# Ledger of designs, part 163: peptides against a protein of PDB entry 2YKT

Target 1, 231 residues: chain A of PDB entry 2YKT
Amino acid sequence: SRSEEMHRLTENVYKTIMEQFNPSLRNFIAMGKNYEKALAGVTYAAKGYFDALVKMGELASESQGSKELGDVLFQMAEVHRQIQNQLEEMLKSFHNELLTQLEQKVELDSRYLSAALKKYQTEQRSKGDALDKCQAELKKLRKKSQGSKNPQKYSDKELQYIDAISNKQGELENYVSDGYKTALTEERRRFCFLVEKQCAVAKNSAAYHSKGKELLAQKLPLWQQACADPS

## One batch from the design tools (peptide; made by RFdiffusion4, then SolubleMPNN)

Design b2_p20_6_s1 (from b2_p20_6, 6 letters changed)
Fold by OpenDDE base, seed 5:
Structure b2_p20_6_s1 (fold): chain B 231 residues (1-231), chain A 20 residues (1-20)
Amino acid sequence: as target 1 above (231 residues)
Amino acid sequence: SEPENPWAMDLEALEKKLAE
């Protein structure tokens, strides 16, 4: 029946969230942590490189003929420091606003989904059983009426059961339909949250790249000219 | 007591997104 098919679809949505989405999300979080760690590693390695560049700048500043180039080297290192600070801010946001929140949600979701599904199943079964009972009683009544010398005696009761069956059928269909919509909404909510948080990450990433581009674009022409015009 | 939905958000906003 339509209601039975929709019931199966509803259960499958919950099953998909529990067995596919949540495990995949846990993996996504794990991969995110790995990515964060790698970027932190880049930050550390970059610091070492540019600290060494500062040392070269110090030597230039102490020289008689290359003093101005010392300032250039210091500026190069400083610009990189600023870019790196922006990256660290992005990583902090990535950790605190995305990974931590997703981790908290996914750990709580198993109990929630299990309870939600169980509640739905219990109520669906209850409504189904009540419908089946009424149908069975109507069938019994009809058999009794057919064997009776006065079938008219049972006409009012038959009508009552027919009405009850119609009402219970409608209630079951509506309940299952609403259940399916609810389940789909739950699934979409999870994906929407992920998309929204990824948009925030993208904005932070864009800010990082923009800052770096701006700083380098501003200074690079000056640095390129430094060797051509000794002071 | 029933566990809280860890993914709860504005239902109206979500419904709008579902309708799009």
Scores: peptide ipSAE 0.257, ipTM 0.743, DockQ to the pose 0.505
Fold by OpenDDE base, seed 2:
Structure b2_p20_6_s1 (fold): chain B 231 residues (1-231), chain A 20 residues (1-20)
Amino acid sequence: as target 1 above (231 residues)
Amino acid sequence: SEPENPWAMDLEALEKKLAE
């Protein structure tokens, strides 16, 4: 029946969220943490490299003929520091605004979804059983009527059961329909949240890349000419 | 009591944003 099919669809939505979406989201979070760790590692390694560059700058500054190159090397290190600071800010946002929030939600969602599905199933079954009961009673009544010497005696009751069945059928269909819409909404909300949070991450990432590009574009021409300068 | 929807609060915010 239409209601049975829609019921199956509703259950499948919940099952898909529980069995596909949530595990995938957990994996997504895990991969995000790995990515964060790797980028943090880059930051650490970069610090060591540019600290060493500063030492080279110090040596240049102490030389008689290369003092100005010391300043260039210091500027290179400073620009890098600024770029890394932007990266750290991005990572902090990535962690706090995306990963942490998703982790909290996905951890709680299993319990919620299980309860929601169970509630839906219980009510759906209750309505279905009530409908079945009315149908069975009507069938019994009709059998009695056929065997009776006075069938008209049962006409009013028959009409009542027909009406009850119609009403219960409609109620069941509406309930299942609403249940399906609710389930789809729950699924959509989860994806929408992910998209919105990922957009925030993307904005922060864009800021990092833009800042780095701007800083390097500004300074690189100056650094490139440093060795060509007479002093 | 029924567990709270962990996505519910964010939904209101999202709905508001989408309505803008």
Scores: peptide ipSAE 0.259, ipTM 0.750, DockQ to the pose 0.453
Fold by OpenDDE base, seed 1:
Structure b2_p20_6_s1 (fold): chain B 231 residues (1-231), chain A 20 residues (1-20)
Amino acid sequence: as target 1 above (231 residues)
Amino acid sequence: SEPENPWAMDLEALEKKLAE
């Protein structure tokens, strides 16, 4: 029946969230943590490189003929420091606004979904059983009426059962329909949350890239000319 | 008591997103 099919669809949505979405999300979080760690590693390695560059700048500043190049090397290191600070802010946001929140939600979701599905199943079964009971009673009544010499005696009761079946069928269909919409909404909510938080990460990433581009665009022409300028 | 939905969002924000 239509209601049975819709019921199966509803259960499948909840099962898909529990068995496909949540495990995939856990993996996504794990991959995110790995990515964060790698970026932190880049930050650390970059610090060592640019600290060494500063040392080269110090040597230039101590020279008689290359003092101005020392300032250039210091500026290069300083610009990198500013870019790196922006990266660190992005990483903090990535951790706090995406990974931590997703981890908390996915951890709690199994209990919630199990309870929600159980509640739906219980109520659906209750309504289904009530409908089946009325249908069975009508069938019994009809059999009794067919075997009776006075079928008219059962006409009013037959009408009552027909009305009850119609009402219960409608109620069941509406409940299952609403249940399906609710399940789809739950699924969509999870994806919407992921998209929203990923947008925040993207904005922070864009800010990092923009800042780096601006700083380098401002200074690079100056640095490129440094060797051509007389000391 | 029933567990709370960990994915609950602001209703206005959710409605907007679901309407898109």
Scores: peptide ipSAE 0.256, ipTM 0.749, DockQ to the pose 0.538
Fold by OpenDDE base, seed 3:
Order: sequence, then C-alpha cells, then structure tokens
Structure b2_p20_6_s1 (fold): chain B 231 residues (1-231), chain A 20 residues (1-20)
Amino acid sequence: as target 1 above (231 residues)
Amino acid sequence: SEPENPWAMDLEALEKKLAE
C-alpha cells in the first residue's frame, strides 16, 4: 500500500542518517583533525626557518657592506609572522566553529535518532493495528449479515465501520507522510549545518590567503630591488 | 525524557534555510 511504502521510505531515511551520514561525518571530522595537526606542524617548522632567517638578517646588519640587506631579511621574517598570525586565526576558527561543533552533534545523534525512529514506529504501528482491527470487525460483520435472515439489521453498523476505516486510513496516511517529511528535514538540517560551517571556514581561509597575497605583493618589489640599489 | 535533537540548537537560522 501507499502508506506501507512511505513507511519504508521513512525508516530508510533514518537508517541512512545513522548508517551512512553519521559515520561519514565522523570520518570527516577525523580528517579535519589530521589536517589541523599537519598545518600546526607546518607552522612550527616555518617558525624555525624564519627565525634562522632573522639570524641571517642580524649578521647582515652587523656587516660593513650589507647593512641594508639586513632590513630586507627582517622584513621577510616579519611578513611571515603576519601571515602566520592569520593562519592561526583560521585554524582556531576551523577547530572551534567546525570540528568541535560537528563532533558534539554527531556524538549525540545516535541516541536521538534511535529514539525518534522508535517513537515514529510505535505510533505508526498503533495506527496500523487500529485500522486492521476495524477492517477485521467489518469483515466479521459482513459475514454475519450474509448469514442472517435480516441483513438490514447490520446496515447501520456496517456504515459506521466503513466510516471508521476511512478515517483511520486517512489518519495513518497523513501520519506517515508527515513522518517522511520530518525525516527528510532532519537529513537536510544536518547537511545544511555542515555547509554553513564549512562556509565560515572558507571565509576565514580566504582571509588568510588574501592577507598573505597582499603582504607579499606589497613588499616583494622592494626586496627584489634591494641588491641592485647602492647603500 | 526524550533525547534532544543535537542539530536543533541553531534551529532558527537553519529553519529559515530549510524553508527556502
């Protein structure tokens, strides 16, 4: 029946969230954490490199003929520092606004979904059983009527059961339909949240890249000319 | 008590988007 098919679809949505979406989201979070860790590693390694560059700048500043190049080397290190600060801000956002929130939600979702599905199933079954009972009673009544010398005696009662069946059928169909819509909404909500948070991360990432580009674009011409200019 | 929907915390913003 239509209601039975829609019921199966509803259950499948919940099943898909529990068995496909949530595990995949957990993996996504794990991959995100790995990515964060790698970037932190890059940050640390870069710090060492540019600290060493500063040391070279110090030596240049102490030289008789390369003093101005010391300033250039210092500027290079400073630009790196600024870029790194922007990266740290991006990473903070990435961790706090995306990973942490997703982790919290996905951890709690199994219990919620199980309860929601169970509630739906219980009510669906209850309505279905009530309908079946009414249909069975009508069938019994019709059997009695056919065997009776006075079938008209059962006509009013038959009409009542027919009406009851119609009402219960409609109620069941509506309930299952609403259940399906609700389940789809739950699924969409999860994806929507992911998209929104990923957009926030993307904005912060864009800011990082933009800042780096701007800083380097501003200074690079100066640095490129430094060796050609007499001091 | 029934478990709370973990994804409902930002309901207002999400509901708006879901309605689109």
Scores: peptide ipSAE 0.259, ipTM 0.754, DockQ to the pose 0.467

Design b2_p20_6_s2 (from b2_p20_6, 7 letters changed)
Fold by OpenDDE base, seed 3:
Structure b2_p20_6_s2 (fold): chain B 231 residues (1-231), chain A 20 residues (1-20)
Amino acid sequence: as target 1 above (231 residues)
Amino acid sequence: EEPENPWAMDLEALEAKLAA
């Protein structure tokens, strides 16, 4: 029936969230933590490289013929330090505003979805059983009427059961339809939250890259000229 | 008591997103 088909669709949405979305989200969080760790590793390795560059700048500053190049090397290291500090701030935001929040949500969601699905199934079954009971009673009444010498005495009761069946059928169909819309809304909420948080991460990342580009673009012409005119 | 929905969103904001 239409009601049975829509009931199956509703249950399949909840199953898809529990069995596909939530495990995939847990994996996404794990991959996010791995990515954060790798970027922290890059930051640490970069610090070592630019600390070594500072040492080269110190040697230049101690020389008679390359003293001004020492200042250039120090500026290169300082600009990189500023870029890396901004990256660290972005990573803290990535951890606290995305990963931690998703981890908390996915941990609580199993209990919520199980309860929501169980509530829907219980009420759907209750309405279905009440409909089946009325249909069974109408069938019994019709059999009794066919065997009676006065079938007309059952006519009012037959009409009452027909009306009750029609009302219960409509109520069941509406309940299952609303259940399906609710389930689809729950699925969409999860994807919408993920998209919105990922957009925030993308905006922060774009701002980081823009600032880095600006700092380097400002200093690069100065650094490129440093070897042309020794002081 | 029923568990709270971890993904609860403002209904107006959700409706706007569903309509888009």
Scores: peptide ipSAE 0.255, ipTM 0.757, DockQ to the pose 0.534; fails the geometry check
Fold by OpenDDE base, seed 4:
Structure b2_p20_6_s2 (fold): chain B 231 residues (1-231), chain A 20 residues (1-20)
Amino acid sequence: as target 1 above (231 residues)
Amino acid sequence: EEPENPWAMDLEALEAKLAA
């Protein structure tokens, strides 16, 4: 029946979220944590490199013939420090606004979805059983009426069962339809959240890249001229 | 008690997006 098909579709949506989406999301979070760790590694390595660059700048500043190049080296290190700070801010946002929130949601979701599916199944079955019972009673009544010397005695009861069946069938169809819409909405909510959080990450990443580009574009011409100027 | 929907915080925003 249409209701049975839609019921199967509803259950399949819940199963897809539980068996496909949530495991995939857990993997996504794990890959995100690995990516974060790698970027943190870059941050640490960069600090060591630019600290060493500062040391080279100090030596230049102490020299008689290269003092001005010390300032250039310090500026280079400072610009990279600022770029690195932007990366660290992006990483904090990536961790707190994406990974942590997804981890919390996916952990709780198994319990929620199991309960939601069970509730739906219980109510769907209850409505289905009530319909089946009314249909069975109508069938019994019709059999009694066919064997009776006075079939008109059962006419009012037959009409009552027909009306009850129609109402219960409509109620079941509506319930299953609403259940399907709800399940699809739950699926969409999860994807929408993921997209929105990825947009936030993308915005932060864009800010990092923009700041880096701006800082380097401003300073690079000055640094390139530093060796051409005769002291 | 029924467990809370862990994605419920985005319901209003989602409904707005689904309606448009």
Scores: peptide ipSAE 0.256, ipTM 0.767, DockQ to the pose 0.506; fails the geometry check
Fold by OpenDDE base, seed 1:
Structure b2_p20_6_s2 (fold): chain B 231 residues (1-231), chain A 20 residues (1-20)
Amino acid sequence: as target 1 above (231 residues)
Amino acid sequence: EEPENPWAMDLEALEAKLAA
C-alpha cells in the first residue's frame, strides 16, 4: 500500500542517518583533528625556520657592509609572525566552531535517533493495528450478513465500520506522510549545519589568506629593491 | 523523557544564513 511504502521510506531515512551519516561524520571529525594537528606542526616548524632567519638578520646587522639587509630579514620574519598569528586564530575557530560542535552533536545523536525512530514505529504500528482490526471486524460482519436470513440487520454496523476504516486509513496515511517529512527534515538539518559551519571555516580561511597576501604584496617590492641599493 | 535533538535548529534560519 502507499502507506506501507512511505513507512519503509521513513525508516530508511533514519537508517541512512544512523548507519551512513553518523559514522561518516565521526570519520570527518577524526580527519579534521588530524588536519589541525598537521597545521599545528607546520606552525611549529615555520617558527624554527623564521627564528633561524632572524639570526641571519642579526648577523647582517652586525656586518659593516650589509646592515640594511638585516632590517629586511627582520621584516620578513615579522611578516611571517603576523601571518602565523592569523593562522592560529583560524585554527582556534576551526577547532571550537566546527570540530567541537560536531563532536558533541554526533555523540548525542545515536540516542536521539533511536528514540525518535522507536516513537514513530510504535505509533505507526498502533494506527496500523487499529486499522487492521476494523478491517477484520468488517470482514467478519459481512460473512455473518451473507449467512443471515436478515442481512439488513447488519447494514448500520457495516456502514459504521466502513466509515471507521476510512478515517483510520486517512489518519495512518497522514501520520506516515508527516513522519517521512520529519525524517527528511532531520537529515537536511544535519547537512545544513555542516555546510553552515564549513562556510564559517571558509570565511576564516579566506581572511587568513587575504591578510597574508596583503602583507606580502606590500613588503615584497621593498625587499626586492634592497639588494639593488648600494650600501 | 525524550532525548533532546542535538541538531535542533531552525532550517529556515540556516538556509537564510547559507544564502547570505
Scores: peptide ipSAE 0.247, ipTM 0.764, DockQ to the pose 0.806
Fold by OpenDDE base, seed 5:
Structure b2_p20_6_s2 (fold): chain B 231 residues (1-231), chain A 20 residues (1-20)
Amino acid sequence: as target 1 above (231 residues)
Amino acid sequence: EEPENPWAMDLEALEAKLAA
C-alpha cells in the first residue's frame, strides 16, 4: 500500500543516518583531528626554522659590512611569525567551530535517532493494528450478516465499521507522511549544519591566506632591494 | 524523557535556510 511504502522510506532515512551518515561523520572528525595535528606540527617546526633565521640575523647585525642585512633577516622572520600566528588562529577556529561541535552532536545522535525511530515505529504499528482490527471486525460482521435471516439488522454496524476504517486509513497515511517529512528534515539538517560550519572554516582559511599574501607582497620588494645594494 | 535532538540548537536559522 502507499502507507507501507512511505513507512519503508521513513525507516530507510533513519537507517541511512544511523548506519551511513554518523559513522562517516565520525571518520570525518578523526581525519580533521589528524589534519589539525599535522598543521600544529608545521607551526612548531616553523618556529624552530625562523628562530634559527633570527640567529643568522644577529650574526649579520654584529658584522661591519652586513648590518642592514641583519634587519632584513629579522623582518623576514617576523613576517613569517605573523603568518604562523594567523594559522594558529585558523586552527583554533577549525577545532572549536567545526570539530568539537560535530563530535558533541554525533555522540548524542545515536541515542536520539534510536528513540525517534522507536517512537515512530511504535505509533505506526499502533495505528496499523487498529486499522487491521476494524477490517477484521467488518469481515466478521459481513459473515454473520450473510448467514442471518435478517441481514438488515447488521447494516448500521457495517456502515460504522466502513467509516471507522476510512478514518483510520487516513490517519495512518497522514502519520506516515508526516513521519517521512520529519525524517527527511532531520537528514537535511545534518548536512546543512556541516555545510555551514565548513563555510566558516573556509572564511577563516581565506583570511589566513590573504594575510600571508599581503604581508609577503609588501615586504618582498624591500628585501630584494637590500640584497642588490652593495655594502 | 525523550533524548534531546543534538541538531535542534540552530533549528530556527537552519529552518530558515531550509525554507529558502
Scores: peptide ipSAE 0.242, ipTM 0.762, DockQ to the pose 0.493

Design b2_p20_6_s3 (from b2_p20_6, 8 letters changed)
Fold by OpenDDE base, seed 1:
Structure b2_p20_6_s3 (fold): chain B 231 residues (1-231), chain A 20 residues (1-20)
Amino acid sequence: as target 1 above (231 residues)
Amino acid sequence: SEPENPWAMDLDALEARLAK
């Protein structure tokens, strides 16, 4: 029946969230944590590199003929420091606004979905059973009427059962339909949340890249000229 | 008590943002 098919679809949505989405999301979070760790590692490694560059700048500043190049090397290191600060801010946002929130939600979601599905199944079954009962009673009544010498005696009851079946069928169909819409909404909410949080991460990442580009664009011409102009 | 929907609160914020 249409109702049974829609019921199966509804259950499949919940199952898909529980068995496909949530495990995939857990993996996504894990991969995100790995990515964060790697970026933190980059930041640390970069610090060592540019600290060493500063040392080279100090040596240049101590020289008699290369003092101005010392300033250039210091500027290079400083620009890098500013870029790395932006990266750190992005990483904090990535951790706090995306990973942590997703982790909390996915942990709670199994319990919620199980309860929601169970509630739906219980009510769907209850309505289905009530419908089946009325159908069975109508069938019994019809059998009695066919065997009776006075079939008219059962006519009013037959009409009542027909009406009851119609009403219960409608209620079941509506309930299952609403259940399906609800399930789809739940699925969409999860994806929408992921998209929105990823957009926030993307904005922060864009800010990081923009800042780096701006700083380098401003300074790079100056640095390139430094060797061409012997003092 | 029925478990709370862990995704519900963020949807309101999302809906508010989509409505603007």
Scores: peptide ipSAE 0.247, ipTM 0.741, DockQ to the pose 0.479
Fold by OpenDDE base, seed 4:
Structure b2_p20_6_s3 (fold): chain B 231 residues (1-231), chain A 20 residues (1-20)
Amino acid sequence: as target 1 above (231 residues)
Amino acid sequence: SEPENPWAMDLDALEARLAK
């Protein structure tokens, strides 16, 4: 029946969230943590490299013939520092706004979804059972009417059961339909949240890349000419 | 008591923000 099919669809949405989405989201979070760790490693390694570059700049500044190159090396290190600061801000956002929030939600979701599904199933069954009972009573009444010498005696009751069945069928269909919409909304809400948080991370990432591009574009021509210029 | 929905939010409002 239409209601039975819709019921199956509804249950499948909840099952998909519990069995596919949430495990996949946990994996996504885990992969995100790995990515964060790797980027943190890059940050640490970069600091060491550019600190060493500063040292080279100091030596140049102390030389008799390469003082101006010291300034260039310092500028290179400073630009890197600024770029790295943007990366650190991106990482903070990545951790706090995406990973942490997703982790909190996914850990709580199993209990919620189980309860929500159970509630839906209980009410769906209740309405279904009530419908079945009414249908069974109508069937019994019709059997009595067929065996009766006065079938007209049961006509009013038959009409009442027919009306009741129609109403209960409509109610069940509406409930299941609403249940399906609710389930789909729950699924969509989860994806929308993920998209929103990923957008926030993307904005911060864009800022990091833009800052790097701007700083390097500004300075690189100057640095490229430094060795050609007379001391 | 029923557990709270950890994803509770105004979906329409969220979608509107995402559409910008």
Scores: peptide ipSAE 0.252, ipTM 0.759, DockQ to the pose 0.849
Fold by OpenDDE base, seed 3:
Formats: sequence, C-alpha cells, structure tokens
Structure b2_p20_6_s3 (fold): chain B 231 residues (1-231), chain A 20 residues (1-20)
Amino acid sequence: as target 1 above (231 residues)
Amino acid sequence: SEPENPWAMDLDALEARLAK
C-alpha cells in the first residue's frame, strides 16, 4: 500500500542517518583531529627552521661586510612569526567551533535518533492496528448480516465502521507522510550544519592565506634587492 | 523524558543564510 511504502521510506531515512551519516561524521571528526595535529607539527617544525634562520641573521649582524643582510634575515623570521600567529588562531577556531561542536552533537545523536524512531514506529503501529481492528469488525458484521433474516438491522453500524475506517486510513496516511517530512528535515539539518561550519572554516582559512600573501608581497621586493645594494 | 535533539535549529533561517 501507499502508506506502507512511505513508512518504509521513513524508516530508511532514520537508518541512513544512524548507520551511514553518523559513522561517516565520526570519521570526519577523526580526520579533522589528524589534520589539526599535522598542522601543529608543521608549526613546530617551521619554528625550528626560522629560529635557525635568526641565528644566521645574528652572524650576519656580527660581520663587518654583511650587517644589513642580518636585518633582512630578521625581517624574514618576523614575517613568518606573524603568519604563524594567524595560523594558530585559525586552528583554535577550527578545533573549538567545528570539531568540538560536531563531536558533542554526534555523541548525543544516537540516543535521540533511537528514541525518535521508536516513537514513530510505536505510533504508526498503533494507528495501523486500530485500522485493522475496524476492518476486521466490519468484515464480521457483514458476515452476520448475510446470515440474518433482517439485514437492515446492521446497516447503521456498517456505515459507522465504514466512516471509522476512512478516517483512520486518512489519519495513518497523514501521520506517515508527516513522519517522512520530519525525517528528511532531520537529515537536511545535519548536512546544513556541516556546510555552514565548513564555510566558516573556509572563510578563516581564506583570511589566513590573504594575510600571509599581503605580508610577503610587501617585503619580498626589499629582500630581493638587499644583495644588490652595497653596505 | 525524551532526549533533546542535538541538531535543533531553524532550518529555514540557516538555508536562507547559505543561499546568500
């Protein structure tokens, strides 16, 4: 029946969220934590590299013929420090505003979805059973009427059951239809949240890259000219 | 007591923001 088909579709939406979306989201969070750790590793390694560059700058500053190149090397390290500070801020936002929030939501979602699906199934079954009962009673009444010498005695009761069946059928169809819309809305909310938070990450990332590009573009011409200029 | 929906939000408002 149409109601049975739509019921199956509704259950499949909940199952897809529970069995496909949530496990995939857990994996996404794990990959995000791994990515964060790798970026922290890059930050640490970069610090060591530019600290060593500062040491080379100190040596240049101590020389008689290369003092101005010492200042250039210090500026290179300083620009890197500023870029790194922007990256650290982006990483904090990535952790606190995306990963932590997704982790909290996915942890609570199993309990919520199980309860929501169970509630839907219980009410759907209750309405279905009530419909089946009315249909069975009508069938019994019709059999009794066919065997009776006065079938007209049962006509009013037959009409009452027909009306009840029609109403219960409509109620069941509406309930299942609303259930399907609700399930699809729940699925869409989860994807929309992910898209919104990923957009925020993208904006923060773009700001980081733009700041780095601006700082380097400002200083690079000066650094490129340093060796051509006499001390 | 029924568990709270961890994804509760105004879907229409969210979709409107994403469409801009």
Scores: peptide ipSAE 0.252, ipTM 0.753, DockQ to the pose 0.832
Fold by OpenDDE base, seed 2:
Structure b2_p20_6_s3 (fold): chain B 231 residues (1-231), chain A 20 residues (1-20)
Amino acid sequence: as target 1 above (231 residues)
Amino acid sequence: SEPENPWAMDLDALEARLAK
């Protein structure tokens, strides 16, 4: 029946969220944490490299003929520091605005979805059982009427059961339909949240890349000229 | 009591933004 089909669809949506979406989201979070860790590692390693560059700049500054190159090397290190600061901001956002929030939600979602599905199933079954009962009673009444010497006695009651069955059928169909819409909405909400948070990360990432590009573009011509200039 | 929907609050905020 239409109601049975819609019921199956509804259950499948909840099951899909629970068995596919949530596990995939957990994996996504895990991969994000790995990515974050790797980037943090890059940050740390880069610091060491540019600290060493500063040391080279110090040596240049102490030289008689290369003092200006010392300033260049210091500028290179400073630009790196600024770029790295932007990266750190991006990472903080990535962690706090995406990973942490998703992690909190996904951990709570199993209980929620289980309860929601159970509630739906319970009510669906209740309505179904009530319908079945009315149908069974009508059938019994018809049998009784058929065996009776006065079938007309049961006509009004038969009409009442027919009406009740119709109403209960409609109610069941509506309930299942609404349940399906609700389930789809739940699924959509989760994806929308993911998209929204990913957009925030993307904005911060863009800021990092833009800042780096701008800083380097500004300074590179100067640095490239430094060796050509007389001391 | 039924568990709260962990995604509900954020969606409401999103919907509010989209409505503007």
Scores: peptide ipSAE 0.247, ipTM 0.736, DockQ to the pose 0.484; fails the geometry check

